# Designs tried in a protein design run: peptides against a protein of PDB entry 4BOS. Part 12

Target 1, 163 residues: chain A of PDB entry 4BOS
Amino acid sequence: PVLTRTVVPADNSCLFTSVYYVVEGGVLNPACAPEMRRLIAQIVASDPDFYSEAILGKTNQEYCDWIKRDDTWGGAIEISILSKFYQCEICVVDTQTVRIDRFGEDAGYTKRVLLIYDGIHYDPLQRNFPDPDTPPLTIFSSNDDIVLVQALELADEARRRRQ
Target 2, 163 residues: chain A of PDB entry 4BOS as posed
Amino acid sequence: PVLTRTVVPADNSALFTSVYYVVEGGVLNPACAPEMRRLIAQIVASDPDFYSEAILGKTNQEYCDWIKRDDTWGGAIEISILSKFYQCEICVVDTQTVRIDRFGEDAGYTKRVLLIYDGIHYDPLQRNFPDPDTPPLTIFSSNDDIVLVQALELADEARRRRQ

## One batch from the design tools (peptide; aimed at target 1 A10 D70 W73)

Design b1_p13_4 (made by RFdiffusion4)
Pose (drawn by RFdiffusion4):
Structure b1_p13_4 (pose): chain A 163 residues (1-163), chain P 13 residues (1-13)
Amino acid sequence: as target 2 above (163 residues)
Amino acid sequence: TPLTTDEKVALAE
C-alpha cells in the first residue's frame, strides 16, 4: 500500500477540509468549513484564560470573529482544538523542512490521522490499496508508527518534486 | 468573493 495525497481545493479553508476528510474516513466536503470554524470560535471563547491576548495576537472576541471568516487560514491553534474534539492524533507532515508535528502527542488517543503541509496548503493523506475492493484508509492506529515513516519519506519526495 | 490561497500567493509574489 502507498501513502497518497488527495488534493482539496485551495479556497482558504483547506486545513478544515483536510482534517474533515481524514477524521470522517475519506469524505471530501468543502461545505464543512464554516461549521468547523464556528466550532473553533465556540472553544476559543470558552477558555479566555488559555486563549489569551498573548497567544492570539488580538482579543479573544477578535480571534473568534476572525477565524469565522471564510478567508482566514487555520493553523496550530485550530489543529490542537480539532485533535481534542475528534479525539485523535493529528499529524502534520511539514514538507518545508521535512518534519512531523504531532497534535495529541501525549493524550493517548487510539487513532491517528495525517495531513501534508507545504507552508501554504493543507491536503489530507490516505493509504491506498492495490486491491480493487479495499477503499483507502485515512485513520490509523496510534501504534502504527510505520505510517509516520512513510509520511516522512513522502515529505522528502514531495519536497524534491516541488523544487 | 475573497482571494483564494493560490491567488494570494501569486499576488504576494

Design b1_p13_4_s1 (made by RFdiffusion4, then SolubleMPNN; from b1_p13_4 with T1R K8R)
Fold by OpenDDE base, seed 1:
Structure b1_p13_4_s1 (fold): chain B 163 residues (1-163), chain A 13 residues (1-13)
Amino acid sequence: as target 1 above (163 residues)
Amino acid sequence: RPLTTDERVALAE
C-alpha cells in the first residue's frame, strides 16, 4: 500500500474540498464548499462565548459572513471545527516544515484522516492498494502510525522537489 | 500554534 496525494482545485476552497474528500471516503466534490462554509458559520454562531472576537479576529457575526464568502480561506479554526463535527482526527502534514499538525488528537477519536498543506494549498491524502478492485482508503485508524510516517515521507519529497 | 493556521487566526482551538 502507498499513500498518495489527490490534487484538488486551487479555488480558495481547497481545504473544504480536501476535508470532504477524505471524510466521505474519497469523493471529489469541488462544489461541496458552500455548504461546508455554512456549517462552519453555523457552529461559530452557535457559541459566541467560545468563538469570541479575541479568537476570531473579528466579531462572531462578521466571521460568519466572512467564512461564507467563496473567496476566503479556511484555516485551523475550520479544521478544528470539522474534526469535531466529523468525530475524527484531522492530521495535516506541512510540506514546508515536514511536520504534522494533529487536530482532535486528544478527543479520543478512533479514526483519522490526512491532508497535505504547502502553506497556501490543501490536498487530501489516500492509501492506494495494488489490487485495482480495492478502492483507496481515506479513513485510517487513529492507531495507524505508519500512515503518519508515509505522510512525512510525502512531505519531505515535496520539499526536496522545490529546493 | 499549528503551522496550518491562516494568518488571520491568532490561535488554533
Scores: peptide ipSAE 0.048, ipTM 0.738, DockQ to the pose 0.048
OpenDDE base, seeds 2, 3, 4, 5: peptide ipSAE 0.048, 0.048, 0.048, 0.047; ipTM 0.706, 0.724, 0.737, 0.695

Design b1_p13_4_s2 (made by RFdiffusion4, then SolubleMPNN; from b1_p13_4, 4 letters changed)
Fold by OpenDDE base, seed 5:
Structure b1_p13_4_s2 (fold): chain B 163 residues (1-163), chain A 13 residues (1-13)
Amino acid sequence: as target 1 above (163 residues)
Amino acid sequence: APLTTDERVAAAL
């Protein structure tokens, strides 16, 4: 089995497209972003005590209006929210540093999904199988550390290509 | 610091 990336459009919504891809089992839908942005805004608005200005960098209301724009970028805040919503660990491998940031790692989720990040763009990762009749896997066991090793290898190769 | 495509998150976290 080989871990590969699926390149999604660089349209400011790559994070949302990538998350949707992995949590839906490998479905590429660039049109998913508006609803995911609305979902995040709804969750943030529902808990202004937790999602404070200190965390958001702006007022709760300002953030909600901002994230619903079609040209604003998601990041760690949005990943954390989506991890909680989908009840899975979201692991992001960084091709610039060759490290993995794990979101939701302390929540006790049994499943994990993986994204690859290059500093300005997110893509989803999937495991491909040699059997052509076996579809790619995007949802892994949270105990599957092999996939994390493969993600690091993928990131290291990407980094070397840019050196 | 956690990964982000947005500068606002980099500043907050």
Scores: peptide ipSAE 0.046, ipTM 0.720, DockQ to the pose 0.089
OpenDDE base, seeds 1, 2, 3, 4: peptide ipSAE 0.043, 0.042, 0.041, 0.042; ipTM 0.727, 0.717, 0.700, 0.724; seed 3 fails the geometry check

Design b1_p13_4_s3 (made by RFdiffusion4, then SolubleMPNN; from b1_p13_4, 4 letters changed; failed a check: a repeat of another design)
Amino acid sequence: APLTTDERVAAAA

Design b1_p13_4_s4 (made by RFdiffusion4, then SolubleMPNN; from b1_p13_4, 5 letters changed)
Fold by OpenDDE base, seed 4:
Structure b1_p13_4_s4 (fold): chain B 163 residues (1-163), chain A 13 residues (1-13)
Amino acid sequence: as target 1 above (163 residues)
Amino acid sequence: APLTTDERAAAAA
């Protein structure tokens, strides 16, 4: 089994597309972003005490309006929220540093999904199997640390290609 | 800063 990258469009919504891909078991839907942005806004709006201006950098309402724009980029806040919403650990491997940032790691989720990030773009990762009749896997056990090693290997290869 | 920190488009005036 090999961990591979599926390149999604660089349309300012790659994070959302990538998350959707992995949590839905490998469904590529670049049109998913608007609804996911609305989901973020809804969750942010639901807890103004937690999602304060100090956390958001703007008022809760302003953030909600801002994240719903089609040209604003998601980041750690969005990943954290989506991890909670989908009840899975979201692991982001960075090709610049060859490090993994794990979101939701302390929540006790049984599942994890993986993204690869280069500083300006997110792509989803999936495990391919030798048997062509076995579909790629995007949702892994949270105990599957081998997939994290494979993600680091993939990121390191990507990093070396840019150097 | 977290690894996933991304640039974001500024709101238009």
Scores: peptide ipSAE 0.054, ipTM 0.703, DockQ to the pose 0.062
OpenDDE base, seeds 1, 2, 3, 5: peptide ipSAE 0.049, 0.044, 0.044, 0.045; ipTM 0.727, 0.717, 0.729, 0.714

Design b1_p13_5 (made by RFdiffusion4)
Pose (drawn by RFdiffusion4):
Structure b1_p13_5 (pose): chain A 163 residues (1-163), chain P 13 residues (1-13)
Amino acid sequence: as target 2 above (163 residues)
Amino acid sequence: KAAEIRLLEELRS
């Protein structure tokens, strides 16, 4: 089986669309983004002690309004929040310098999902099977460290191809 | 927003 990128629309909501794709087992639905952003705002507004002005670069309320727009990009704050909400490890494979940032690293989730990130775009990763009957798989066991190795290699290859 | 999306599609290509 081969680790594969599926290209989602680069409409400013790719982070949410990619996360949704992998946690829902391979469903592409761009319309999920506004609701996922509202979920983010709900969680950010619920903990102003943690989501401080220093962390957000603005007021808690300003951040909530900002993230609810259809043109702002999700990042580490959103990913950490979505990891907990969905109770899975979210592994972002960064093809800029070829590394993996593992959200939910120490929460003991049983599940793991992967996104590929080039500094501008997010796309979901999935495992494809050469058997006509076996659909792609987007959720992996936390014990499954080999998929992380395959993702690092895909990151190397993706970096070479992009250059 | 539309200009940004066109730019992002070009960068992806």

Design b1_p13_5_s1 (made by RFdiffusion4, then SolubleMPNN; from b1_p13_5, 8 letters changed)
Fold by OpenDDE base, seed 3:
Structure b1_p13_5_s1 (fold): chain B 163 residues (1-163), chain A 13 residues (1-13)
Amino acid sequence: as target 1 above (163 residues)
Amino acid sequence: LAERIARLAALRA
């Protein structure tokens, strides 16, 4: 089994597209972003006490309006929200640093998904199997540390290609 | 901890 990436469009919504891809079992839908953004805004708006200006860097309302724009980038805040919504750990492997940041790691989720980040773009990761009849896997056990090793290897290779 | 916080803040795309 090999861990590979599926390149999604660089349309300012790659994070949302990537998350949707992995949590839906490998469904590529670049048109999912507007609803994903709305979902995040809805969650943020529903809990202004937790999603405070201190966390958002702007007022709750300002953030909601901002994240719903089609040209705003997602980040750690959005990943954290999506992790909680989908009840899974979201692991981001960074090709710039060859590190993995795990979101939802303390929530006790049994599932994890993986994204690869290069500083300006997100792509989803999947496990491909030798048997062509076996579809790629995007949802892993949260105890599957081998996939994390493979993700690091993938990131390291990507980093070397740029040097 | 400070390093981790900095990395998280930079994960925008």
Scores: peptide ipSAE 0.477, ipTM 0.891, DockQ to the pose 0.043
OpenDDE base, seeds 1, 2, 4, 5: peptide ipSAE 0.471, 0.471, 0.475, 0.473; ipTM 0.885, 0.888, 0.887, 0.888

Design b1_p13_5_s2 (made by RFdiffusion4, then SolubleMPNN; from b1_p13_5, 7 letters changed)
Fold by OpenDDE base, seed 4:
Structure b1_p13_5_s2 (fold): chain B 163 residues (1-163), chain A 13 residues (1-13)
Amino acid sequence: as target 1 above (163 residues)
Amino acid sequence: LAARIAALEAARA
């Protein structure tokens, strides 16, 4: 079994497309972003005490209007929100630093999904199996540390290719 | 996750 990267469109919504891909078990839907943006805005608006200006860098309302734009990029805030919504750990491996940032790691989730990030673009990761009849896996056990090692290896290889 | 995905779809409606 090998951990591989599925390249999604390099549009402003690659984070949302990537998250959707992994949580849906490997379904590529580049049109999912508007609804996911609205979902995030809804969650943020529902808890202005938690999602404060200190966290958002702008007022709650300003953030909600901002994230619903089709040309704004998702980041750590959106990942943390999506982790909480989907009740899974979202692990992002960075090809520039070869480090994994775990979102939701202290929440006690039993499942994790993985993304790869190069500084400007997000892609989803999946485990492919040698048996062609076994579909790729995108949702892993939170106890599966092997997949994290494989993600680091994938990121390290990507970094070496850019050297 | 299935239940949460269903919630996402409901939010899209």
Scores: peptide ipSAE 0.021, ipTM 0.621, DockQ to the pose 0.025
OpenDDE base, seeds 1, 2, 3, 5: peptide ipSAE 0.019, 0.018, 0.018, 0.017; ipTM 0.598, 0.600, 0.588, 0.556

Design b1_p13_5_s3 (made by RFdiffusion4, then SolubleMPNN; from b1_p13_5, 7 letters changed)
Fold by OpenDDE base, seed 4:
Structure b1_p13_5_s3 (fold): chain B 163 residues (1-163), chain A 13 residues (1-13)
Amino acid sequence: as target 1 above (163 residues)
Amino acid sequence: LEAKIAELEALRA
């Protein structure tokens, strides 16, 4: 089995597209972004005490309006929210630092999904199998540390290619 | 979580 990335469009919604891809078992749907943005805004708006201006960098309402734009970038806030919403760890492997940032790691989720991040773009990761009739896997056990090692290897190779 | 989110602000894309 080999861990590979599926390149999604760089249309300012790559994070949402990538998350949707992995949590839905490998479904590429760039049109998912508007609804996911609305979901984020809804959750942010629902808890202004937690999602404070200090966290958001702007008022709660302003952030909600901002994240619903089709040209704004998601980040750790969105990943954290989506991790909780989909009840899975979201592991982001960063090709610039060759590290994995895990979201939802303290929630006791049994599943994890993986994204690869290069500083300006997100792509989803999947495990491919030798048998062509076996579909790629995007949802892993939270105990599967091998996939994390493979993700780091993939990120390290990507980093070396840029140097 | 708050501290982690602030620390990882660079993850925007």
Scores: peptide ipSAE 0.387, ipTM 0.825, DockQ to the pose 0.044
OpenDDE base, seeds 1, 2, 3, 5: peptide ipSAE 0.378, 0.377, 0.376, 0.374; ipTM 0.823, 0.823, 0.823, 0.821

Design b1_p13_5_s4 (made by RFdiffusion4, then SolubleMPNN; from b1_p13_5, 6 letters changed)
Fold by OpenDDE base, seed 4:
Structure b1_p13_5_s4 (fold): chain B 163 residues (1-163), chain A 13 residues (1-13)
Amino acid sequence: as target 1 above (163 residues)
Amino acid sequence: LAARIAALEALRA
């Protein structure tokens, strides 16, 4: 089995598209972003004590309005929220640093999904199998550390191509 | 957790 990348559109909603892809088992739907953005805004608005200006960099309401725009980028805040919403660990492998940031790692989730990040774009990762009739896997066991090693290898190769 | 989220703002895209 090999871990591969599916390139999603660079339309400012790549994070949402990528998360949707992996948590839904490999469904590419670039139109999913508006609803996911609204979900984020709803959750942020529901807890202004936690999602404070110190975390958001702007007022709670301003952030909610901002993240619902179709041209604003998601980040760690969105990933953490989506991890909890989908009840899975979201692992982000960074090609610039060749490190993995794990969201939801202390929540006790049994599943993990993986994204690859290059500093300006997110793509989803999936495991492809030798049998062409076996569909790619996007949801892994949270104990599957081999997939993390494969993700790091993929990121390292990507980094070497750019440097 | 809050501190970790804030520290990872570089992950925006």
Scores: peptide ipSAE 0.404, ipTM 0.852, DockQ to the pose 0.043
OpenDDE base, seeds 1, 2, 3, 5: peptide ipSAE 0.401, 0.382, 0.388, 0.382; ipTM 0.852, 0.840, 0.842, 0.840

Design b1_p13_6 (made by RFdiffusion4)
Pose (drawn by RFdiffusion4):
Structure b1_p13_6 (pose): chain A 163 residues (1-163), chain P 13 residues (1-13)
Amino acid sequence: as target 2 above (163 residues)
Amino acid sequence: AAEARFAEQVAAL
């Protein structure tokens, strides 16, 4: 089986669309983005002690309004929140310098999902099977460290191809 | 339109 990128629209919400794709087992639905952003705002507003002005670069309320827009980009804050909400490890494979940032690293989730990130875009990763009957898989066991190795290699290859 | 806007944002970096 081969680790594969599926290209989602680069409409400013790719982070949310990619996360949704992988946690829902391979469903592409761009319309999920506004609701996922509202979910983020709900969680950020619920903990101003943690989501401080220093962390957000603005007030808690300003951040909530900002993230609810259809043109702002999700990042580490959003990913950390979505990892907990969905109770899975979210592994971002960064093809800029070829590394993996593992959200939910120490929460002991049983599940793991992967996104590929080039500094600008987010797309979901999935495992494709050469068997006509076996659909792609987007959720992997936390014990499954080999998929992380395959993702690192895909990151190397993706970096080479992009250059 | 959203993709064009995204491209413009990337070009402004």

Design b1_p13_6_s1 (made by RFdiffusion4, then SolubleMPNN; from b1_p13_6 with A1D)
Fold by OpenDDE base, seed 3:
Structure b1_p13_6_s1 (fold): chain B 163 residues (1-163), chain A 13 residues (1-13)
Amino acid sequence: as target 1 above (163 residues)
Amino acid sequence: DAEARFAEQVAAL
């Protein structure tokens, strides 16, 4: 089995598209962002004590208005929220640093999904199988550390290609 | 920079 990336559109919503792809089992829907943005805003608005200015870098209300714009980029805050919402660990492998940031790793989730990130753009990762009739896997066991190794290898290769 | 923002946010969570 090989871990590969599915390139999603390089628009302002690539994070949302990528997350949606992996949590829905490989469904590419570039139009999913508006609803996901609203979802995040709703969650943030519901807990102003936790989602404070210290975390958001802006007021709770300002963030909610900001994230609902179609031209704003999601980041770690949004990933953490989506991890909790979808009840899965979201692992982001960074091609610039060749490291993985794991969101929700302490939550006890049984499943994990993976994204690849280059400092600007997010893409989803999937495991392809030799049998062409076996669909790619996007949802892994949270105990599947092999996929993390493969993700690091993928990131390292990506970095080498750029240098 | 998006990466810097990401790292800062990770640290803040």
Scores: peptide ipSAE 0.168, ipTM 0.807, DockQ to the pose 0.062
OpenDDE base, seeds 1, 2, 4, 5: peptide ipSAE 0.155, 0.160, 0.157, 0.150; ipTM 0.797, 0.803, 0.802, 0.793

Design b1_p13_6_s2 (made by RFdiffusion4, then SolubleMPNN; from b1_p13_6 with A1S A4E E8A)
Fold by OpenDDE base, seed 1:
Structure b1_p13_6_s2 (fold): chain B 163 residues (1-163), chain A 13 residues (1-13)
Amino acid sequence: as target 1 above (163 residues)
Amino acid sequence: SAEERFAAQVAAL
């Protein structure tokens, strides 16, 4: 089994597309972003005490309006929210730093999903199996540290190719 | 934590 990258469209919604892909078991849906943006806005709006201006960098209402735009980009805040919503670790391997950031790592989730990030673009990661008829796996055990090693290897290779 | 270390939202190009 090998970990591979599925390149999603390089649009302003690549984070949402990538998260959707992995949490849905490998479904590529570039049109998923609007609803995911609304979901995030709904969650943020539901708890203005937690999702404060200090966290959001803008008022709760301003953030909700902003994230629902089709041309705004998601980041750490959105990943954190989606991790909690889907009840899984979202592990982001950064090709610039060759480091994995594990969102939700202290929540006790039993599952993890993986994204690869290059500083401006997110893509999902999946495990391919030798049997071509066995579908790729996108949801891993939170105890599967091998997949994290493989993700770091992918990041290293990606970094070397850019240089 | 990842939330603390991870870069903020990527600015649109």
Scores: peptide ipSAE 0.039, ipTM 0.691, DockQ to the pose 0.112
OpenDDE base, seeds 2, 3, 4, 5: peptide ipSAE 0.030, 0.034, 0.032, 0.032; ipTM 0.674, 0.675, 0.678, 0.688

Design b1_p13_6_s3 (made by RFdiffusion4, then SolubleMPNN; from b1_p13_6 with A1S A4E A12S)
Fold by OpenDDE base, seed 5:
Structure b1_p13_6_s3 (fold): chain B 163 residues (1-163), chain A 13 residues (1-13)
Amino acid sequence: as target 1 above (163 residues)
Amino acid sequence: SAEERFAEQVASL
């Protein structure tokens, strides 16, 4: 089995497209972002005590208005929220640092999904199987640490190609 | 940059 990258459109919503892809088992839907942005805004608005200005970098209301724009980029806050919503660990491998940031690792989720990030763009990762009739896997066991090693290998190779 | 924003957010969570 080989871990591979699926390139999604390099638009302002690549994070949302990538998350949707992995949590839905490999469905590419570039039009998913508007509803996901509104979902995040609703969650943030519902808990102003937790999602404070200290966390958001702006007021709760300002963040909600900001994230619903079609030209703003999702980041760690949005990943954390989506991890909670989909009840899975979201692992982001960074090609610039060759490290993995794990969101939801302390929540006790049994499943994990993986994204690859280059400092600007997010793409989803999937496991391909030798049998062409076996569909790619995007949702892994949270105990599958081999997939994390494979993700680091992909990131390291990507970094070497750019240097 | 996107990298800076991501790093800052990760550190704050």
Scores: peptide ipSAE 0.028, ipTM 0.695, DockQ to the pose 0.065
OpenDDE base, seeds 1, 2, 3, 4: peptide ipSAE 0.027, 0.025, 0.021, 0.024; ipTM 0.687, 0.672, 0.638, 0.666

Design b1_p13_6_s4 (made by RFdiffusion4, then SolubleMPNN)
Fold by OpenDDE base, seed 1:
Structure b1_p13_6_s4 (fold): chain B 163 residues (1-163), chain A 13 residues (1-13)
Amino acid sequence: as target 1 above (163 residues)
Amino acid sequence: AAEARFAEQVAAL
């Protein structure tokens, strides 16, 4: 089995598309972002004490309105929220730093999903199997450390290719 | 810019 990158459209909603892809088991839906953005806004609005201006960089209300725009970019705040919502660890491997940021790692989730990030664009990662009739896997055990190693290898290779 | 924002957000969480 090999870990592979599935390139999703390079639009302003690639984070949402990528998360949706992995948590839904490999379903590409470029139109999923509006609903996910609304979900984020709802959760942010529900807890203004936690999602303060210090975290958001703007008022709670302003952030909710901002993230619901179809041309704004999600980030770590969105990933952390989506991790909790989908009850899974979301691991983001960065091709620029060759490191993995793990969201939800202390929550005790049994499942993890992986994204690859280059500082601008997010793509989902999946495990491909030798048997062509076996569908790719996007949801891994939170104990599967091999997939994290493979993700780092992908990131390192990506970095080398750019240089 | 996107990277900087991401890193800042990660640090804040």
Scores: peptide ipSAE 0.207, ipTM 0.817, DockQ to the pose 0.063
OpenDDE base, seeds 2, 3, 4, 5: peptide ipSAE 0.162, 0.177, 0.198, 0.180; ipTM 0.799, 0.800, 0.814, 0.803

Design b1_p13_7 (made by RFdiffusion4)
Pose (drawn by RFdiffusion4):
Structure b1_p13_7 (pose): chain A 163 residues (1-163), chain P 13 residues (1-13)
Amino acid sequence: as target 2 above (163 residues)
Amino acid sequence: SLPAAHEAPAEDR
């Protein structure tokens, strides 16, 4: 089986669309983004002690309004939040310098999902099978460390191809 | 460094 990127639209919501694709087992639905952003705002507004002005670079309310727009990009705050909400490890494979940032690293989730990130775009990763009957898999066991190795190599190859 | 939230133009609009 081969680790594969599926290209989602680069419409400013790719982070949400990519996370949705992998946590829902391979469903591409761009319309999920406004609801996922509202979910983020709901969680950010619920903990102003943690989501402080220092962390957000603005007021809690300003951040909530900002993330609810259709043109702002999700990042680490959003990913940390979505990991907890979905109760899975979200592994971002960064092809800029070829590393993996593992959200939910120490929460003991049983599940793991992967996104590939080039500094501008997010796309979901999935495992494809050469068997006509076996659909791609987007959710992996937390014990499954080999998929992380394959993702690191895909990151190397993706970096080479992009250059 | 972790992915940062930001603003930038869309490519597929």

Design b1_p13_7_s1 (made by RFdiffusion4, then SolubleMPNN; from b1_p13_7, 6 letters changed)
Fold by OpenDDE base, seed 1:
Structure b1_p13_7_s1 (fold): chain B 163 residues (1-163), chain A 13 residues (1-13)
Amino acid sequence: as target 1 above (163 residues)
Amino acid sequence: SLPQSRLGPALDR
């Protein structure tokens, strides 16, 4: 089995597309972004005490309106929210630093999904199997540390290609 | 505040 990258469109919504891809078992749907953005806004709006201006960098209402725009980028806040919503650890391997940032790692989730990030773009990661009739896997056990090693290797290769 | 468009720490960390 090998870990591979599925390149999604760089249309300002790559984070949402990538998360949707991995949590849905490998479904590529760039049109999912509007609903994903609405989901974020709904969750943010539901708890203004937690999602305060100090956390958001703008008022709760302003952030909700901002994230629902089709040209704004999701980041750590969105990943944290989506990890909690989908009840899975979201592991993001950064090709610039060759390190993995784990979201939801202390929540006790049994499942993890993986994204690769280059500083401006997110893509989903999947495990491909030798049997062509076996579909790729996007949802891993939270105990599967081999996939994390493979993700680091993939990121290191990507970094070397850019330098 | 946490990065809005970049990778950063989780809110629960």
Scores: peptide ipSAE 0.064, ipTM 0.793, DockQ to the pose 0.129
OpenDDE base, seeds 2, 3, 4, 5: peptide ipSAE 0.060, 0.057, 0.062, 0.061; ipTM 0.771, 0.758, 0.763, 0.771

Design b1_p13_7_s2 (made by RFdiffusion4, then SolubleMPNN; from b1_p13_7, 6 letters changed)
Fold by OpenDDE base, seed 4:
Structure b1_p13_7_s2 (fold): chain B 163 residues (1-163), chain A 13 residues (1-13)
Amino acid sequence: as target 1 above (163 residues)
Amino acid sequence: SLPQSRTGPALDR
């Protein structure tokens, strides 16, 4: 089995598209972003004590309006929220540092999904199988450490190609 | 258009 990258559009909503792809088992749907943005805004608005100006960098209301725009970028805040919403670890491998940041790692989730991040763009990762009749896997066991090693290898290769 | 502002895969706190 080989871990591979599916390139999604760089349309400012790549994070949402990538998360949707992996949690839905490999469904590419760039049109998912507006609803996911609304979901983020709803969750942020529901807890202004936690999602404070100190965390958001702007008022709660301003952030909700901002993230619902079709041209604004999601980041770590959105990943954290989506991890909790979908009840899975979201593991992001960074091609600039060759490190994996794990969101939801202490929540006791049994499943994990993987994204690859280069500083400006997110893409989903999937496991391809030798049997062409076996569809790619996007949802892994949280005990599957091999997939994390493979993600690091993928990121390291990407880093080397840019040098 | 407005400048992009997002955090990376690490939380800034």
Scores: peptide ipSAE 0.057, ipTM 0.761, DockQ to the pose 0.094
OpenDDE base, seeds 1, 2, 3, 5: peptide ipSAE 0.055, 0.052, 0.057, 0.050; ipTM 0.759, 0.745, 0.769, 0.742

